# Designs tried in a protein design run: peptides against a protein of PDB entry 6TME. Part 176

Target 1, 324 residues: chain A of PDB entry 6TME
Amino acid sequence: NRLKRAYIALQAWKKAFYSDPFNTAANWVGPDVCSYKGVFCAPALDDPSVLVVAGIDLNHADIAGYLPPELGLLTDVALFHVNSNRFCGVIPKSLSKLTLMYEFDVSNNRFVGPFPTVALSWPSLKFLDIRYNDFEGKLPPEIFDKDLDAIFLNNNRFESTIPETIGKSTASVVTFAHNKFSGCIPKTIGQMKNLNEIVFIGNNLSGCLPNEIGSLNNVTVFDASSNGFVGSLPSTLSGLANVEQMDFSYNKFTGFVTDNICKLPKLSNFTFSYNFFNGEAQSCVPGSSQEKQFDDTSNCLQNRPNQKSAKECLPVVSRPVDCS
Target 2, 324 residues: chain A of PDB entry 6TME as posed
Amino acid sequence: NRLKRAYIALQAWKKAFYSDPFNTAANWVGPDVCSYKGVFCAPALDDPSVLVVAGIDLNHADIFGYLPPELGLLTDVALFHVNSNRFCGVIPKSLSKLTLMYEFDVSNNRFVGPFPTVALSWPSLKFLDIRYNDFEGKLPPEIFDKDLDAIFLNNNRFESTIPETIGKSTASVVTFAHNKFSGCIPKTIGQMKNLNEIVFIGNNLSGCLPNEIGSLNNVTVFDASSNGFVGSLPSTLSGLANVEQMDFSYNKFTGFVTDNICKLPKLSNFTFSYNFFNGEAQSCVPGSSQEKQFDDTSNCLQNRPNQKSAKECLPVVSRPVDCS

## One batch from the design tools (peptide; made by RFdiffusion4, then SolubleMPNN)

Design b2_p19_6_s1 (from b2_p19_6, 6 letters changed)
Fold by OpenDDE base, seed 4:
Structure b2_p19_6_s1 (fold): chain B 324 residues (1-324), chain A 19 residues (1-19)
Amino acid sequence: as target 1 above (324 residues)
Amino acid sequence: SIEDLHKYTGIPKMKPEDP
């Protein structure tokens, strides 16, 4: 019965294909769905004697089409990977029936509409990848209430502020890059206990960096480049004991880049170019270390090459934003 | 196999796949 439902779902999906350039679904014929290319069966969790469709892998199939509501019949699917296709439309709400969903990857497609709230209905979801789509609107705060390991949101059309609930996230990796997020980074960010990598690149974020960033002891990658951040770098950044890659470039930061930041023990790359920093410690100077790479280009630094003109610097440097 | 799929896809990567 479960495989019959799966058959119905998969045949409906095949019918929803506009283009299958690699003929991925060519063998999607007949009731033996477990033999379908990209379909993976396993014993059901509730009855090991029953074979069910447990996973879908259509990654890189370049399939054009949409996700029909009949996919909700795939109730045993825990792994759904359909990245690098040309699927369009919205994520069907019927997928809420896939209560075993563990990994959901629809990245690099042409999905539109708001955040797929159906993802919030999956109690066991650990991996969410919706990057490189056209999802829009606000990010639901509830996403960070999920016990996710990874949240990939980059390269979409998400707007509004980053939810303060971010601090509740258990994710080790979160990407916000290349969206339209605005406002400040929530102070609650410091509560992300499992965070290793976070990327804010290319948004409309602004304000001062919260001091609480310094509480992210396990973060290895912190990229806040290409935003509208202002003020000085928090002194608490000295607490980033494990940071390896740090990028604050293309913002409106001012002040002094301190030794405490540039001497972070695991720091390998620190880019703070294209800001309005008016000073840097010797340890921050490019070439000062063999082990660390720095970029101080296009700031307001004295006696450094490739800096902004006095005309550009003076109005900003003379009116530093107080983040205290 | 489903196990292989999990092994292959279950590791978070920061570097996004190029479109």
Scores: peptide ipSAE 0.027, ipTM 0.707, DockQ to the pose 0.260; fails the geometry check
Fold by OpenDDE base, seed 2:
Structure b2_p19_6_s1 (fold): chain B 324 residues (1-324), chain A 19 residues (1-19)
Amino acid sequence: as target 1 above (324 residues)
Amino acid sequence: SIEDLHKYTGIPKMKPEDP
């Protein structure tokens, strides 16, 4: 009995709650699991006459606890949304049995350990949100082999380089922000054909931006702020025909911010402050456009306000990194 | 229903950056 297995799983989970401030699981009593708050049933895909637990939504329940291995008994679950809780521990390996998993959102919790590789075992996964946790270690390259629509990794403790496999991703949104990623952005990034938004904010990324970024013609948001990027902005950025929000602030960029970047047709906000740019086109000057917002603060620009001192600029500007 | 869950959950927007 599939509902019986679900009952066992859900009761084990309830037992694993340390705190339920909103009494979300108060009605988690008895065999009728389909009446449980946050539990959603649907006809089984293999037998429409059988009702199964197909979804969990405990978003914003502020529940403290952990995910017990018995959750692996929820084999019919396709939607698992438990964001904004206080669940701790690791994602159980037993969840590999949830072969119908489609959307997995455990964001804004207290999960720890390495990347939950169990997510890689789900053949139909389309949405992965593990942001705002304490996941650590390397990002498995295989994550980008998944046919995901969205990958949210931000605000964790991930380290190492961004995998070269990123170019294989079909995701429209990918967030790396506020981790400990290092190294260069892979050149394969230009192969992300469905990419709309990518965020690298607040990592330890370095090196030159790859020219292949300019191939991301569907990108509307590109944020690489608060890293250690060097060199000039790639001239190929002129290819970002749909970019609306672009942020390169708080890096170590040098060179000239060109007209072809600042005149991008959809560009609404371009922040390149807190770098070492030594020149900018007139089209890049804040206030030069009514349609575009620019910030050139704290660079090495001449005849502009709020720039770095010569003492700060000279050591960097005089030794530009050649990205060729 | 699962359809309702899809309807109300959707793809979440990126959270604002921490101050």
Scores: peptide ipSAE 0.024, ipTM 0.680, DockQ to the pose 0.214
Fold by OpenDDE base, seed 3:
Structure b2_p19_6_s1 (fold): chain B 324 residues (1-324), chain A 19 residues (1-19)
Amino acid sequence: as target 1 above (324 residues)
Amino acid sequence: SIEDLHKYTGIPKMKPEDP
């Protein structure tokens, strides 16, 4: 019965293909769905004697089409990987029936519409990758209430502010890059206890960096480049004991880049170029260390190459934003 | 097999930034 439902779903999906350049679904014929290319079967969790469709892998198939509502019949699917295709439309609400969903990867497609809220209905979801699509609107706060290991949102059309619920996230990797997020980074960010990598690149984020960033003891990658951040770097950044890659470039930061930041024990790359910093410690100077790479280009530093003109610097440096 | 899927579908890294 379960495989019959899967057959109905998969045949409906095949019918929803506009183009299959690699003939991935060429063998999607007949009731033996477990033999279908990209379809993976496993014993059912509730009955080991029953074989069910547990996974889909159509990665890099370049398939054009859409996800039909009949996919909701794949109730045993825990792994859904269909990245690097040309699927369009929206994620069907009928996927709410896939209660075993564990990994959902629809990245690098042509999906549109608001955040796929159906993902919030999956109680066991651990991995969510919706990057490189055309999802739009606000990010639902509830996404961070879920026990996710990774959240990939980059290269979409998301807007509005980053939810304060971010602090509740248990994810090790979160990407916001190349969206239209605005506002400040929530102070609750410091509560992300499992965070290793967070990327804010290329948004409209602004304001001062919250001091609470310094509480991210496990973070190895922190990239806030290409935003509108202002003020000085928080002194609490000295607490980033495990940070290896840090990028604050292309913002409007001011003030002094301190030894406490540049001497972070595991820091390998620190880019703070294209800001309005008016001073840096000797430890921050590019070439000062063989173990660390720094970029101080296009700031307001004295006696350094490739800096902004006095004309560009003076209006900003003379009116520093007080983040206190 | 489902095990094969897990083996080859780890947590992907972020794609390189566009110029």
Scores: peptide ipSAE 0.023, ipTM 0.673, DockQ to the pose 0.177
Fold by OpenDDE base, seed 1:
Structure b2_p19_6_s1 (fold): chain B 324 residues (1-324), chain A 19 residues (1-19)
Amino acid sequence: as target 1 above (324 residues)
Amino acid sequence: SIEDLHKYTGIPKMKPEDP
């Protein structure tokens, strides 16, 4: 009996709770698991006459504990949302048995270990949110081979380079922010055909921005702030016809910020502060537009306020990086 | 319902970035 298996799993999980401040699992008693708070049942896909546990929602329950291996018995679960808790440990490999997994959200917890490779085993996964944890190591390249709609990786301890396979991703949203990623952004990034939002904030990325970024016609948010990028902004950025939010602040960019970038038709906010830009078009000047907000603070611009000193600028500006 | 859960959670929402 599927519900019996679910009962075993859920009782094991309840036992794995160290703290349940809101008494979320208080009613997790008896065989009627469909009445459990945060447990959602639905007709089974293979037999509509059979009721199964199809979803878990324990978001914002502040539960301390771990995920026991018995959760693998929840074989009918397609939605697993347990964000904003205090779950620790690793994601159990037994979750590979949850072959219907569609949405997996374990964000804002205390999970540790490498990337949960069990997520790669779910053939129907569309939503992966593991942000705000302590996952570490490299990203498996295979993550971007999956037909995901969203990939949230930010605020973890991931390191190494971003896989070249990123170009294969069908995701509309990908976040890398606040990790330890290094190296260059892969040129294959331009092949992300469905990309709307990508965030690289606060990593150790470096090198020149690839020209292929300009091929991201559907991107609305592009944030590469707080990294070690060098060189000039690619002229191909003029191709970002739908970009609304763009941030290149806190890098080591040089060169001239052009009209072609600042006059992007949907651009509402463009921050390029705290770099070493030595010139900007008039259209890039803060206050030049009523519809657009710019920040050119702390660059090497002439006749602009709040710029770096000549002493700080000269060593960098005099040795521009050739990205060609 | 499970359908309601899909509608609510299936839409990607970004959290504010940590300073």
Scores: peptide ipSAE 0.029, ipTM 0.706, DockQ to the pose 0.206

Design b2_p19_6_s2 (from b2_p19_6, 9 letters changed)
Fold by OpenDDE base, seed 4:
Structure b2_p19_6_s2 (fold): chain B 324 residues (1-324), chain A 19 residues (1-19)
Amino acid sequence: as target 1 above (324 residues)
Amino acid sequence: SLEDLHKYTGIPKSKYEEP
């Protein structure tokens, strides 16, 4: 019965294919769905004597089509990986029936519409990858209430502010890059106790960096480049004991880049180029260390190459934003 | 098994590039 439902779902999906360049679904014929390419069966969790469709892997199949509502019949699917296709439309709400969903990867497709709120309905979801799509609108605050390990949101059309609920997230990796997020980074960010990697690249974020970033002691990658951040770097950044990659380039930061930041023990790469910094410690100078790579290009630094003109610097440097 | 499938289909967390 469960495999019959899966058959209905998979046949409906095959019918929803506009193009299958690699003939991935060529063998999607007959009731033996477990033999279908990209379909993986396993014993059901509730009855080991019953075989069910537990996973889908259609990664890199370049399939054009859409996700039909009949996919909601795949109630035993825990792994759904369909990245690097040309699926369009919206994520069906019927997928709410897939209560075992653990990993959901629809990245690198042509999905549109608001955030797929159906992802919020999955109680066991650990991995969410919706990057490289055309999802738009606000990010639901509830996403960070989920016990996720990874959240990939980059390269979409999300807008508005980053929810304050971000501090509740248990994710080790979160990407916001290349969206239209605006406003400040929430102060609650410091509460992300499991965070290792966070990327804000290429948004419309602004304001001062919250001091609470310094509480992210497990962070190895922190990239806030290509935004509109202002003010000085928080002194609390000295607390980033495990940061390896740090990028603040292409912002409007001012002030002095301190030894306490540049001498972070695990720091490998620190890029603070294309800002309005008016000073840096000797430890921040490119070439000062063999173990660390720095880029101070296009700031307002004295006696450094490739800096901004006095005409460009003076209006900004003379009016530093007070983040206190 | 689901575990085997995870090993096969899982994506590294540190991947920020296009899949």
Scores: peptide ipSAE 0.025, ipTM 0.700, DockQ to the pose 0.308; fails the geometry check
Fold by OpenDDE base, seed 3:
Structure b2_p19_6_s2 (fold): chain B 324 residues (1-324), chain A 19 residues (1-19)
Amino acid sequence: as target 1 above (324 residues)
Amino acid sequence: SLEDLHKYTGIPKSKYEEP
């Protein structure tokens, strides 16, 4: 039966623990898997008279070990939360059998290897959190074809370009921060109809910002800091009617920061420090508003404190990148 | 119910910090 399969899976997993400092699996004994700490049973969707293992919660258990292939026997699991452990290795391909997977959180572990493509096999997946691991290589374009509500990829070793399929994403939150992504932000970004928060912090992204960013009318957080972006800020950023937090700091932007950006109606924090901007509107000046916070530090602005030297500015400002 | 499971499994509230 289903619980017997779950027992086999959970016992195999217990055997795969190298360290269980909180003795989380101490009660993982006997066939009554529904009594196991961190194991949650519910009536099966196809037969309400049958109990199945529907959820795993081992968050913050500090368990060292790996995910054995026998976890594929947990075919009724819809919620899998194992963040803040010391699990290593790869996500087993056998998890493809978990066709009810809805929320998958393996964040803050020691997982390695390529993107766990098994996540792409789950038709009902809505939440994917793989942040704070050592996943590497390319991000599969197909991730954005899925109807996900949230995609957390930050603090990994992902490289290559951001897929153009990003525009197909229905996610409200996407994090790319602290990876090794390179290239330009795809122009298709403007098609992310449900996007509220997107974070690109601390990558190797470059080129001009696409004008299509201005189409993200529902975005409240846009952080592109600590990259290699060049050129002027797109004039279309005036379309970000709901943006509250905007950060372009630590890039190579040039040109003039306009009123149309700084006067955005919901803007609370706008950081554009550590660039090569050579001018700003009065509305962009720190202290000009009580409702908005600005940071213009370390640019090429005249008559502002804490700016770059002329020696540093002139070579860049005199040769602005044309993004037209 | 799955709704009850959500109460126990909990989605991390912090989107950007360590869970």
Scores: peptide ipSAE 0.036, ipTM 0.762, DockQ to the pose 0.328
Fold by OpenDDE base, seed 5:
Structure b2_p19_6_s2 (fold): chain B 324 residues (1-324), chain A 19 residues (1-19)
Amino acid sequence: as target 1 above (324 residues)
Amino acid sequence: SLEDLHKYTGIPKSKYEEP
């Protein structure tokens, strides 16, 4: 009996709670699991006459505890939303039995360990949110082979390079922000056919930006701020026909910021402050447009306010990195 | 249905902020 298995799983989970400040699991008593707060039942996909646990929503419950292996008995769960809790430990491998998993949100918890590779076992997964945890180590390349719509990885402890398989991703949103990623952005990034928003904020990324970024015609948000990028901005960025928000601040970029970038048709905000740019087109000057906002603060620009000193600029500007 | 179930679940809308 599927509901009996669900009962075993949910009772094991309740036992794994250290604190339930809102008494969310107070009604988790008895065999009628479909009446449990945060538990949602639906007809089984393989047998509509059978009622199964299809979803969990414990968002914002502030529950402290861990995920016990018995959660693997929830084999009919397609939606698992437990964000903004204090769950700790690792994601159980037993969740591989949840073959219908469609949306998995464990964001804003206290999870640790490597990337939860169990997520790779779910053939129908579309939404993966593991942000604001303490996951560490390498991002498995296989994550981008999956037909995901959204991948939230920000605010973790991930290290290593960004996999080249990123170009295979079908995701519209990918966040890498506030991790420890290093190396270059892969050239394959230009192959992300459905990409709308990508965020690299606050990593240890370096090297030149790949020219292939300009192939991201559907991108509306591109944020690469607070990294170690060098060289000039790729001229191919003129191809970002739909970009609205673009941020390259707090890097080590050099060269000239061109009209072709600043005149992008959908551009509303372009921040390139705290770099070593030594020139900008008139269209890039803050206040030059009523429709666009620019920030050129703390560069090596002549006749602009709030720029770096010649002493700070000269060593960098005189030794531009060749990205060719 | 899954569609009906979605009505009862919360998905964070913010992409960059804490849920």
Scores: peptide ipSAE 0.032, ipTM 0.745, DockQ to the pose 0.333
Fold by OpenDDE base, seed 2:
Structure b2_p19_6_s2 (fold): chain B 324 residues (1-324), chain A 19 residues (1-19)
Amino acid sequence: as target 1 above (324 residues)
Amino acid sequence: SLEDLHKYTGIPKSKYEEP
């Protein structure tokens, strides 16, 4: 009986709670698991006459505990939302049995260990949110081979380079922010056909921005701030016809910020502060447009306020990185 | 900023509804 298996799983999970401040699992008593708070039942896909546990929603329950292996008995779960709790430990490998997994949100918890490779085993996964945890190590390249719509990885401890497989991703939103990613942005990034939002904030990324970024025609948000990027902005950025928010601040960029970038048709906010730019087009000057916001603070610009000193600029500006 | 991340990188709830 599927509900019996679910009962075993849910009771094991309740036992794995260290703290339940809102008494969310207080009614998790007895065989009627469909009445459990945060447990949602639906007709089984293979047999509509059979009721199964199809979803879990424990968002914002502030529950402390861990995910026991018995959760693998929830084989009919397609929606697993447990964000904003205090769950710790690792994501159980037994969750590979949840072959219907569609949305997996374990964000804002205390999970540790490597990337939960069990997520790669789910053939129908569309939404993966593991942000605000302590996941570490390398991002598996295979994550971008998945037909995901959204990938939230931000605020973890991921290291190493961004996989070149990123270009295979069908995701509209990908966040890398606030990790320890290093190396260059892969040139394959331009192949992300469905990409709307990509965020690299606060990593150890370096090198030149790939020209292929300009192929991201559907991107509305591109944030590469707080990294170690060098060289000039790619001229191909003029191809970002739909970009609204663009941030390159807190890098080591040099060169001239061109008119073609600042005149992007949908651009509403362009921040390129805290770099080593030595020139900007008039269209890039803050206050030049009422429709667009620019920030050119702390660059090496002439005749602009709040710029770096010549002493700070000269060593960098005199040694421009050639990205060609 | 972190605030900007939350502001601009959120997927509308309507796309991925809670159970």
Scores: peptide ipSAE 0.017, ipTM 0.611, DockQ to the pose 0.049

